# Designs tried in a protein design run: peptides against a protein of PDB entry 3T7K. Part 53

Target 1, 248 residues: chain A of PDB entry 3T7K
Amino acid sequence: KAEKILARFNELPNYDLKAVCTGCFHDGFNEVDIEILNQLGIKIFDNIKETDKLNCIFAPKILRTEKFLKSLSFEPLKFALKPEFIIDLLKQIHSKKDKLSQININLFDYEINGINESIISKTKLPTKVFERANIRCINLVNDIPGGVDTIGSVLKAHGIEKINVLRSKKCTFEDIIPNDVSKQENGGIFKYVLIVTKASQVKKFTKLINDRDKNETILIVEWNWCVESIFHLNVDFTSKKNVLYQKK

## One batch from the design tools (peptide; made by RFdiffusion4, then SolubleMPNN)

Design b2_p13_4_s1 (from b2_p13_4, 7 letters changed)
Fold by OpenDDE base, seed 1:
Structure b2_p13_4_s1 (fold): chain B 248 residues (1-248), chain A 13 residues (1-13)
Amino acid sequence: as target 1 above (248 residues)
Amino acid sequence: SSDEEISKEINED
């Protein structure tokens, strides 16, 4: 059936998209439309797997979803597109009235606002955002909204190698792991990096660390610090935004 | 994976 529908076009584009969707297409696609999309080089996956070599995300806007955040770790992310791309594409294909010999839809017309070429270009870098920031090992409180698994998965996708989950009420200094990175001559490496959710946690962890490991560098941030770093694919250590405690 | 947005706000004590 898809072949018959597409037969009216003299030439079919190959969009070469391997995509996930977030915040759109919750009901999925019918079988015919999936076949149509596949013939146009558009393959939509339910989940993110490295083996699938995903290069595209569909979303109505920038979202703080696991899929969206992870899409910025694709190698590379080629396109971040609004769902209207697929909607308009399928509409054009199913239209009987238009004697269109060609599909006339440009991917660039459907870019998600705020995901520009500068961001896309950074996904071509050989390193991940937190790797570039010398953040390898972090401490994450167990009561973080969204859950440690989801947040941890996002952080790992962006270059954090080790996530230590802290039981915020019961943890001691010995439970806190150092950010095990080689000391750079110019400084800028934090020995302890923590993601917390409460002011009481900041007080607790700063005390624990300062009492037991004096004069060490500490970075305590909220989840938004990570999100902003991901959205920009850059860690700005000059910004105090979303930083709860910093000791250089 | 959940399509839920991960929270933006710091939890109050």
Scores: peptide ipSAE 0.232, ipTM 0.796, DockQ to the pose 0.107
Fold by OpenDDE base, seed 2:
Structure b2_p13_4_s1 (fold): chain B 248 residues (1-248), chain A 13 residues (1-13)
Amino acid sequence: as target 1 above (248 residues)
Amino acid sequence: SSDEEISKEINED
């Protein structure tokens, strides 16, 4: 059926998209539309797997979903597109107007607001955002909204190698892991990096660290600090936004 | 994978 529908076009574009969707297409696509999209070089996957070499995300806007955040770690992310791309594409294809020799849809017209070429270009870098920031090992409180598994998975996708989960009520200094990175000459490396949710946790961890490992560098941030870093594919250490405690 | 947005809320003490 898809072949018959597409036969009216003299030339079919190959978009070469391997995509996931977030915040859209919850009901999926019918079999015919999936086949149409496949013939146009658009493959939509249900989940992110590294083996699939995903290069595209469909979303109505920038979202704080696991899929969206991880899409910015694609190598590269070629396109971040609004779902209207698919909608308009399928609409054009299903249109009975016999005179359409070509599909006239430009991917660039459907870019998600806030994901510009400057962001896309950074996904071509050989390093991940937290890797570039010299953040390799972090401490994450166990009571973080969204769950340690989801947050941890996002952070790992963006170059954090080790995530230590802290039991906020029971943890001691010995439970806190250092950010073990080789001292590169040009950037302030924080020995202890923590993601916390409460002011009481800031007080607790700062005390534990300062009492046992005096004069070490500490960075305590909110989850939003990580999200902003991901959305920009850059860590801005000059910003105090979402930083709860910093000791350089 | 959940399409739910990860919370923006800071937990109150």
Scores: peptide ipSAE 0.229, ipTM 0.795, DockQ to the pose 0.106
Fold by OpenDDE base, seed 3:
Structure b2_p13_4_s1 (fold): chain B 248 residues (1-248), chain A 13 residues (1-13)
Amino acid sequence: as target 1 above (248 residues)
Amino acid sequence: SSDEEISKEINED
């Protein structure tokens, strides 16, 4: 069926997209449309797997979903596209109008607002965003909205190697892990990095660390600090936005 | 669900 539909075109584009979707296409695609998309070099996957070498995300806008956040860790992310790309493409293909010699859909017309070439270019870097920021090991409170598994998975995708989950009510200083990064000369390396959800946790952890390990560097942030860092593929240590406590 | 946005809401104590 797909071949018959596509036979009206003299030439078919190869978009070379390996994509996931978020915030769109919840009902999926019918078999014919999947086959059409496949013939055009568009493969849509249900889940993110490293083995699939994904290079594209479909979303209506920048979203704070696991899929969207992880898509910015693709190597590289080639395209971040609005779902209208697929909609318009399929609409054109299914149109009964006369022999269109070519499919006239340009993927560059469907870029997600806020994901520009500057962001895309950073996905070509050999390092991940938190790796570049010298954040290897973090402490994460167990009561974080979204759950430690989801948050942890996103953070790992962006270069955090070790995530220590803290039981916020029961944790002691001994439960807090240091960020084990070799002192590079020029970078603000924080010995303790923590993601917390409450002001009471800031007070608790600052006290625990300062009482037991005096004069060490501490960074305590909200999840939003991580999200903003991911969206920009850059950690801005000069910004106090979403930073709850910082000791240099 | 896998498509839920991770909330910005800090639960104020």
Scores: peptide ipSAE 0.227, ipTM 0.790, DockQ to the pose 0.110
Fold by OpenDDE base, seed 4:
Structure b2_p13_4_s1 (fold): chain B 248 residues (1-248), chain A 13 residues (1-13)
Amino acid sequence: as target 1 above (248 residues)
Amino acid sequence: SSDEEISKEINED
């Protein structure tokens, strides 16, 4: 069926998209449309796997979903597109109009607002955003909204190698892991990096660390600090936004 | 779910 539908075109584009969707196409695609998309070099996956070499995200806007956040770790992310790309594409293909010479849809017309070339270009860097920021090991409180698995997975996708989950009510200083990175010139390295959800946790961890490991550098942030860093593919250590405690 | 937005909210004490 897909072949018959596409036969009316003299030339078919190859978009070379390996994509996931978030915030759109919840019901998926019918078999014919999947075949059509496949013939156009558009493959949509249900989940993110490194082996699939994903290069595209479909979303209506910037979202704080696992898929969207992880898409910014693709190597590279080639396109971040609105779902209207697929919608318009399929509409054109299914149109009963006479033989069209070509599909007239430009990917660049469907760019997600806020994901510009500057962001896309950073996905071509050989390092991940937190790797560039000298954040290798973090401590994550167990009561974080979204769950430690989801958040941890996102953070790992962006270059954090080790995630230590802290049981906030029971943890001691010995449970807190250091961010084991070599000092780089001109890079702020924090010995202890923590993502917390409550003010009481800030007080607790600050006390535990300062009492046992005096004069060490500490960074305590909200999840939003990580999200903003991901959305910009840059960590701004000069910003106090979403930073709960900082000791240099 | 994988498509749920991760909350911005901080848990208050």
Scores: peptide ipSAE 0.230, ipTM 0.794, DockQ to the pose 0.109

Design b2_p13_4_s2 (from b2_p13_4, 9 letters changed)
Fold by OpenDDE base, seed 4:
Structure b2_p13_4_s2 (fold): chain B 248 residues (1-248), chain A 13 residues (1-13)
Amino acid sequence: as target 1 above (248 residues)
Amino acid sequence: DRDAKIAAEINAD
């Protein structure tokens, strides 16, 4: 059926998209449309797997979903597109207008607002955002909204190698892991990096670290600090936004 | 919707 539908076109584009969707197409696509998309070089995956070499995200806007956040770690992310791309594409294909010789849909017309070429270009870098920021090992409180698995997965996708989950009520200094990175000449390296959810945790961890490992560098942030860093694919250490405590 | 749930939970923080 898909072949018959597409037969009316003299030339078919190959978009070469391996994509996931978030915040759109909740009901998926019917078999015919999937086949149509496949013929156009558009493959939609349900989940993110590294082996699939995903290069595209469909979303109505910038979202804080796992899929969206992880899409910014694609190597590279080639396109971040609004779902209207697929909608318009399928609409054009299913249109009975007899003499459409070509599909006239330009990917660049459907870019997600806020994901510009600057962001896309950074996904071509050989390093991930947190790797560039000299954050390798982090401490994550266990009561984080979204769950440690999801949050941890996102962080790992963006270059954090080790996620140490802290039981906020029971943890001691010995449970806190250092951010073991080689000293770089110009890099603000924090020995202890923590993602927390509340002020009491800031107080607790600050005390634990300062009492046991005096004069060490500490960075305590909210999840939003990570999100903003991901959205920009850059860590701005000059910003105090979403930073709860820092000791240089 | 898994995505919606995750987004909501993350945004609730």
Scores: peptide ipSAE 0.025, ipTM 0.676, DockQ to the pose 0.158
Fold by OpenDDE base, seed 5:
Structure b2_p13_4_s2 (fold): chain B 248 residues (1-248), chain A 13 residues (1-13)
Amino acid sequence: as target 1 above (248 residues)
Amino acid sequence: DRDAKIAAEINAD
C-alpha cells in the first residue's frame, strides 16, 4: 500500500500539480505509484479538460503535440517539467537503502528546456494569445496535417472563438468568414485570417477576397505561424516568418 | 500513442 511506503517519511511535500503527459509515460503508472503521486499532491490526467484546472505538463522537451500546445493555455501553467521529476521521485520513495527522512526533490530542477519564466508568466495574463492579437474568427483549410479537429481545438484553447473549415477545392468567397473584431485604435486588425497548407491556396484565396472585397486586410499564414505564436505566447506581426500573404 | 502521431504529422511539414 502507498501509505505504508510513504510512512517512512516524516514530512511529505504537497506539490499541488494537476498534470498531463505528452511524449512520456506511454505505459502509464501502476496503481501504487498513482496513489503515491496523489498523496504527494500530483494528479495526472489522461486528457485536458478545462474543469480540471490543469497547471502542469510533463514532457521530455518542447513538443508540437496537442497536449503540449494546449498546456500553454493553462490558467496558469505553473510548471512544465521533464518526466525525470516523476522518475526520480518514485525512485527515491521506493528506495529501501536511503534512510531519507524527507523527500528532497525540487520541481525547479526539472524544467523543460526552452520554457522559461517569461513564458510561464504570460500564462497568468487574463487574455489568450490570439485574443490579444485580435484574432477571433479564422478560416482553416480542410487538408491541414493533424486534422481540423486537433488544430481547431488548439486554436480555440488559445482564444480563437470561431473556426471556419474551408474545402479548398470547392470553396467560394461566400464560404470565407471575416474576423469579426471591434476596431481597436492601436492595433492592426485583419478582416480575413486564413491558415493554409499550399501556395495554390494562397493564390486562390487572395484572388477570391481581392475580387469581391477590395482593399480589405488579409492575413494568410502557415500552421507554424500559430505554433510559434503559441510557443512565445505572443503574436509578432512584424515577422514575416510563416506568413504567406499579408495585406494591411 | 496519439500524441506521438500528431507530433510526427505536424513536424513532418
Scores: peptide ipSAE 0.027, ipTM 0.678, DockQ to the pose 0.156
Fold by OpenDDE base, seed 1:
Structure b2_p13_4_s2 (fold): chain B 248 residues (1-248), chain A 13 residues (1-13)
Amino acid sequence: as target 1 above (248 residues)
Amino acid sequence: DRDAKIAAEINAD
């Protein structure tokens, strides 16, 4: 059925999209439309797997979903597109009235606002954002909204290798892991990196660390610090935004 | 919607 529908076109584009969707297409696509999209080189996956070599995200806007955040770790992310791309494409294909010899849909017309070429270009870098920031091991409180698994998965996608989950009410100094990175001459490495949710946790962890490991560097941030770093694919250590405690 | 739920939880500041 898809072939019959597409037969009216003299030339079919190959968009070469391997995509996930977030914040759109909750009901999925019918079988015919999936086949149509496949014929046009558009494959939509339910979940993110490295083996699928995903290169595209569909979303109405910048979102804080796991899929969206992880899409910025694709190698590379080629396109971040609004769902209207698919909608308009399918509308054009199903249109019986227009004797169109070709499909006239340009991917660049459907870019998600705020995901520009600068961001896209950074996804071509050989390193991940937190890797570049010398953040390898972090401590994450167990009461973080979204859950430690989801948050941890996002962080790992962006270069954090080890996530230590802290039971905030019961943890001791010995439970806190150092950020195990080699000292670089140019500084900027924090020995202890923590993501917390409450001011009381800041107080607790700063006390624990300062009492037992004096004069060490500490970075305590909220989740939004990570999100902003991901959205920009850059860690700005000069910014105090979303930083709860910093000791250099 | 799983994505919506995740977004809500993550955005719950």
Scores: peptide ipSAE 0.025, ipTM 0.677, DockQ to the pose 0.155
Fold by OpenDDE base, seed 3:
Structure b2_p13_4_s2 (fold): chain B 248 residues (1-248), chain A 13 residues (1-13)
Amino acid sequence: as target 1 above (248 residues)
Amino acid sequence: DRDAKIAAEINAD
């Protein structure tokens, strides 16, 4: 059936997309449309796997979903597209118009707002955003919205190697792990990096660290700090936004 | 509620 439908075109594009979807196409696609998309070089996956070499995400806008955040770690992310690309493409293909020479849909017309070439270009860098920021090991409170597994997975996708989960109510100083990175000549390294959810945790952890390991560098941030860093594919240590406590 | 919003967005997939 897909072949018959596509026979109305003299030539077919090869979009070369390996994509996931978030915030759209919840019901998926029918078998015919999947086959059509496949013949056009568009393969949509249900989940993110490194082995699939994903290069595209479909979303209506910038989202804070696991898939969207992880898509910015693709190597590279080639396209971040609105779902209207697929919708318009399939509409054109299913149209009862006479034989067309080619499909006239331009990928660049469907770019997600806020994901520009500057962001796309950074996904071609050999390092991940938190790797560049000298953040290798972090402490994550166990009551983080979204769950430690999801949050941890996103952070790992962006270069954090070790996620230490802290039981906020029961943890002691000995439970907090240092950010074990080699000192760079021109880069401030924080010995302790923590992601917390509330002010009481800031008070607790600052006290624990300062009482037991005096004069060490500390960075305590909200999850939004990580999200903003991911969205920009850059950590701005000059910004105080979403930073709850900083000791250099 | 910011926390609720974050959780909802993460689980939107």
Scores: peptide ipSAE 0.027, ipTM 0.639, DockQ to the pose 0.775; fails the geometry check

Design b2_p13_4_s3 (from b2_p13_4, 8 letters changed)
Fold by OpenDDE base, seed 1:
Structure b2_p13_4_s3 (fold): chain B 248 residues (1-248), chain A 13 residues (1-13)
Amino acid sequence: as target 1 above (248 residues)
Amino acid sequence: SELEKKEKEINAG
């Protein structure tokens, strides 16, 4: 059926998209439309797997979903597109009136606002954002909204290798892991990196660390610090935004 | 539930 529908076009584009969707297409696509999209080189996956070599995200806007955040770790993310790309494409293909010899849909017309070429270009870097920031091991409080598994998965996608989950009420100094990175001569590496949710945790962890390891560097941030770093694919250590405690 | 199908944004609490 898809072949018959597409037969009216003399040439078919190959968009070469391996995509996931977030915040759109919750009901999926019918079988015919999936087949049409596949013939156009558009493959939509339900979940993110490294083996699928995903290069595209469909979303109406920048979202703080797991899929959207992880899409910025694709190698590379080629396109971040609005769902209207698919809608308009399928509409054109199903249109009987237009004796269109060609599909006239340009991917660049459907870019998600705020995901520019500067961001896309950073996804071509050989390193991940937190890797570049020398953040390898972090401590994450167990009561974080969104859950430690989801947040941990996002952070790992962006280069954090080890996530230590802290039971905030019961943890001791011995439960806190150091960020095990080689000291660079120029400094700037934090020995302890923590993501917390409330001020009481800041007080607790700063006390625990300073009492036992007084001269070490500490970075305590909110989840929003990570999100902003991901959205920009850059960690700005000069910014105090979403930083709850910093000791250099 | 329709709610389970909606991917949740991870917001700061």
Scores: peptide ipSAE 0.376, ipTM 0.802, DockQ to the pose 0.194
Fold by OpenDDE base, seed 3:
Order: structure tokens, then C-alpha cells, then sequence
Structure b2_p13_4_s3 (fold): chain B 248 residues (1-248), chain A 13 residues (1-13)
């Protein structure tokens, strides 16, 4: 029993982690280890649900998985940790060494490279990354790798309210939705925002929009533009990276 | 979980 194993410690930490795992622990944990982790204030969930108030992710590195991308939308994300935290913790606990006064595992020693305090601090902001960027409604091509449902779910987690799926071969101008954002004085608000996969789509959509709605602002990006924005929890409108077409 | 085994990175093209 977990209690018997933990009895060798005089004091137990409470890590207060509500976590999901990605790119690690595919086989899960045995019942004893789950109980041990629970007694240490570490609860691991299989899926992301808003009701669970998740605050942690375990991953070996920055990943482009649905779970990892969504974890950056946690309110807040308190910790992004390498799986070695759990491994070392359980190893220490299962050790047959004499009675230890304390568990000596520091969370900060297991931080995922590239997820620093600056990123963590941005998860405490009252707004989501795309909300801050004045992107509320987007157009997404139906042939996007990863699927519109998965990508759409990630984008919604980061503040996009409406995702319009475009059938790229059959769509007309009337199928393209505007980004309905109130004119804020200080922002590069784009009337049309599109995520596309091919240069031919850029040509098609730019023509459709420019022919029917002249002089409007257009932003056409690749999925990688969204990913980079999520990883930095900031949209950099000065960068041309992963931008396929921009009209201000 | 079996779901974790199916998890893939979302890469653009």
C-alpha cells in the first residue's frame, strides 16, 4: 500500500499538480504509484477538461500535440515539467534507504526547455493569445493536416470563437467569413483571417476577396504561424514568418 | 492510455 511506502518520510510535500501527459507515460501508472502521487498532491488526468482546472503538463520537450498546445491555455499553467520529475520522485520513494526526513525533489529542476517564467506569466493574463491579437473569427481550409476538429479545438482554447471551415475546391467569396472585431484604435485588425496549406489557396482567396471586397485587410497564414504564436503566447504582426499574404 | 499512443504532433505539410 502507498501509505506503508510513504511512512518512511517524516514530512510529505504537497505539489498541488493537476496534470496531463503528452509524449510520455503512454502505458500510464500502476495503482500504487497513482496512490503515491495522489498523496503528494499530484493528480494525472487522461484528457483535458476545463472543469478539472489543470495547471501542469508533463512532456519531454515542447511538442506540437493537441495536449501540449492546449496546456498553454491553462488558467494558469503553473508548471511545464519533464517526465523525469515523476520518475525520480517515484524512484526516491521506492528506495529501500533508511527513514528520510524529506523528499528532496525540486520542481524547478525539471522545467521543460523553452517554457520559461515569461511564458508561464502570460498564462495568468485575463485574455487568450488570439483574443489579444483581435482574432475572433477565422477561416480554415478543410484539407489541413491534423484535421479541422483538432486544430479548431486548439484554436478555440486560445481564444478564437468562430472557426469557418472552407471547402477549398468549391468555396466562393460568400463562404468566407469576416473577423468581426470592434474597431480598436491601436490594432492591426484584419477583416479576413485565413489558415491555408497551399500556395494555390493563397492565390484563390486573395483573388476572391480583392475582387469582391476591395481595400479590406487580409491575413493568410500557415498553421505554423498559429503554433509559434501559441508557443510564445504572443502574436508578432511584425514577423513575416509563416505569413503567406498580408494586406494592411 | 491507448489514446496517448495515438497522439501525434500537428505539423503543417
Amino acid sequence: as target 1 above (248 residues)
Amino acid sequence: SELEKKEKEINAG
Scores: peptide ipSAE 0.366, ipTM 0.800, DockQ to the pose 0.178; fails the geometry check
Fold by OpenDDE base, seed 5:
Structure b2_p13_4_s3 (fold): chain B 248 residues (1-248), chain A 13 residues (1-13)
Amino acid sequence: as target 1 above (248 residues)
Amino acid sequence: SELEKKEKEINAG
């Protein structure tokens, strides 16, 4: 069926997209449309797997979904596109009226607002954003909205190797893990990095660490600190935004 | 019917 529909075109583009969708196409695609998209070099996956070498995301806008946040870790993210790309493409292909010899859809016309070339270019870097920031091991409170598994998965996608989940009400100093990074000559390294949700947790962890390891560096942030770092693919240590406590 | 868990945004608490 897809072959008959596409036979009217003299030339078919190969878009070379391996994509996931977020905030759009909840009902998926019918079999014919999937076949059409496949013939045009567009493969849509249900979930993110590293083995699939994903290079594209479809979303109506910048979202704080797991898929969107992880898409910024693709190697590289080639395109972040609005769903209208697929809609217009399929509409053109299914159109009986237009004796179109060619498909006239340009990917660049469908870029998601706010995902610019500067962001895309950073996805070509050999390192992940938190790796570049010398954040390897973090502590995450267990009561974080969104859940530790989802948050942890996003953070790992962006270069955090170890996530220690803290039971905020029961944890002691011994439960807090250090950020085990070798001192690079020119980079500020925080020995303890924590993501927390409440001011009471800041007070607790600051006290625990300072009482037992008084001279060490501490960074305590909100989840939004991580999100902003991901959206910019850069950690700005000069910013106090979403930083709850910092000791240098 | 697998309730396709609507993707949720991960908001700061």
Scores: peptide ipSAE 0.377, ipTM 0.802, DockQ to the pose 0.171
Fold by OpenDDE base, seed 4:
Structure b2_p13_4_s3 (fold): chain B 248 residues (1-248), chain A 13 residues (1-13)
Amino acid sequence: as target 1 above (248 residues)
Amino acid sequence: SELEKKEKEINAG
């Protein structure tokens, strides 16, 4: 069926998209449309797997979904597109109107607002955002909204190698892991990096660390600090936004 | 439910 539908076109584009969708196409695509998209070099996956070499995200806007956040870790993310691209494409293909010799849809017309070339270009870097920031090992409180698995998965996608989950009520200093990164000359390396949810946790962890490991560098942030860093593919250590405690 | 299929945004608190 897809072949018959596409036979009316003299030339078919190859978009070369390996994509996931977030915030759109919840019901998926019918078999014919999947076949059509495949013939156009558009493959849509249900889940993110590293082996699939995903290069595209479909979303109506910037979202804080696991898929969207992880898409910014693609190597590279080639396109971040609005779902209207697919909608318009399929609409044009299914249109019975006259011999459309060519599909006239430009990917660049469907860019997600806020994901510009600067962001896309950063996905071509050989390092991940937290790797560039010298954040390798973090401590994550177990009561974080969204769950430690989801949050951890996103953070790992962005270059954090080790995620230590802290049981906030029971943890001791010995449970807190250091960010084991070799001192690079120009980057503020924090020995202890923690993602917390409550002010009480800030008080607890700062006390535990300062009492046992005096004069060490500490960074305690909210999840939003990570999100902003991901959305910009840059960690701004000069910003106090979403930073709960910092000791240099 | 349609709601269950909605990917949840990960919001801090």
Scores: peptide ipSAE 0.376, ipTM 0.803, DockQ to the pose 0.196; fails the geometry check

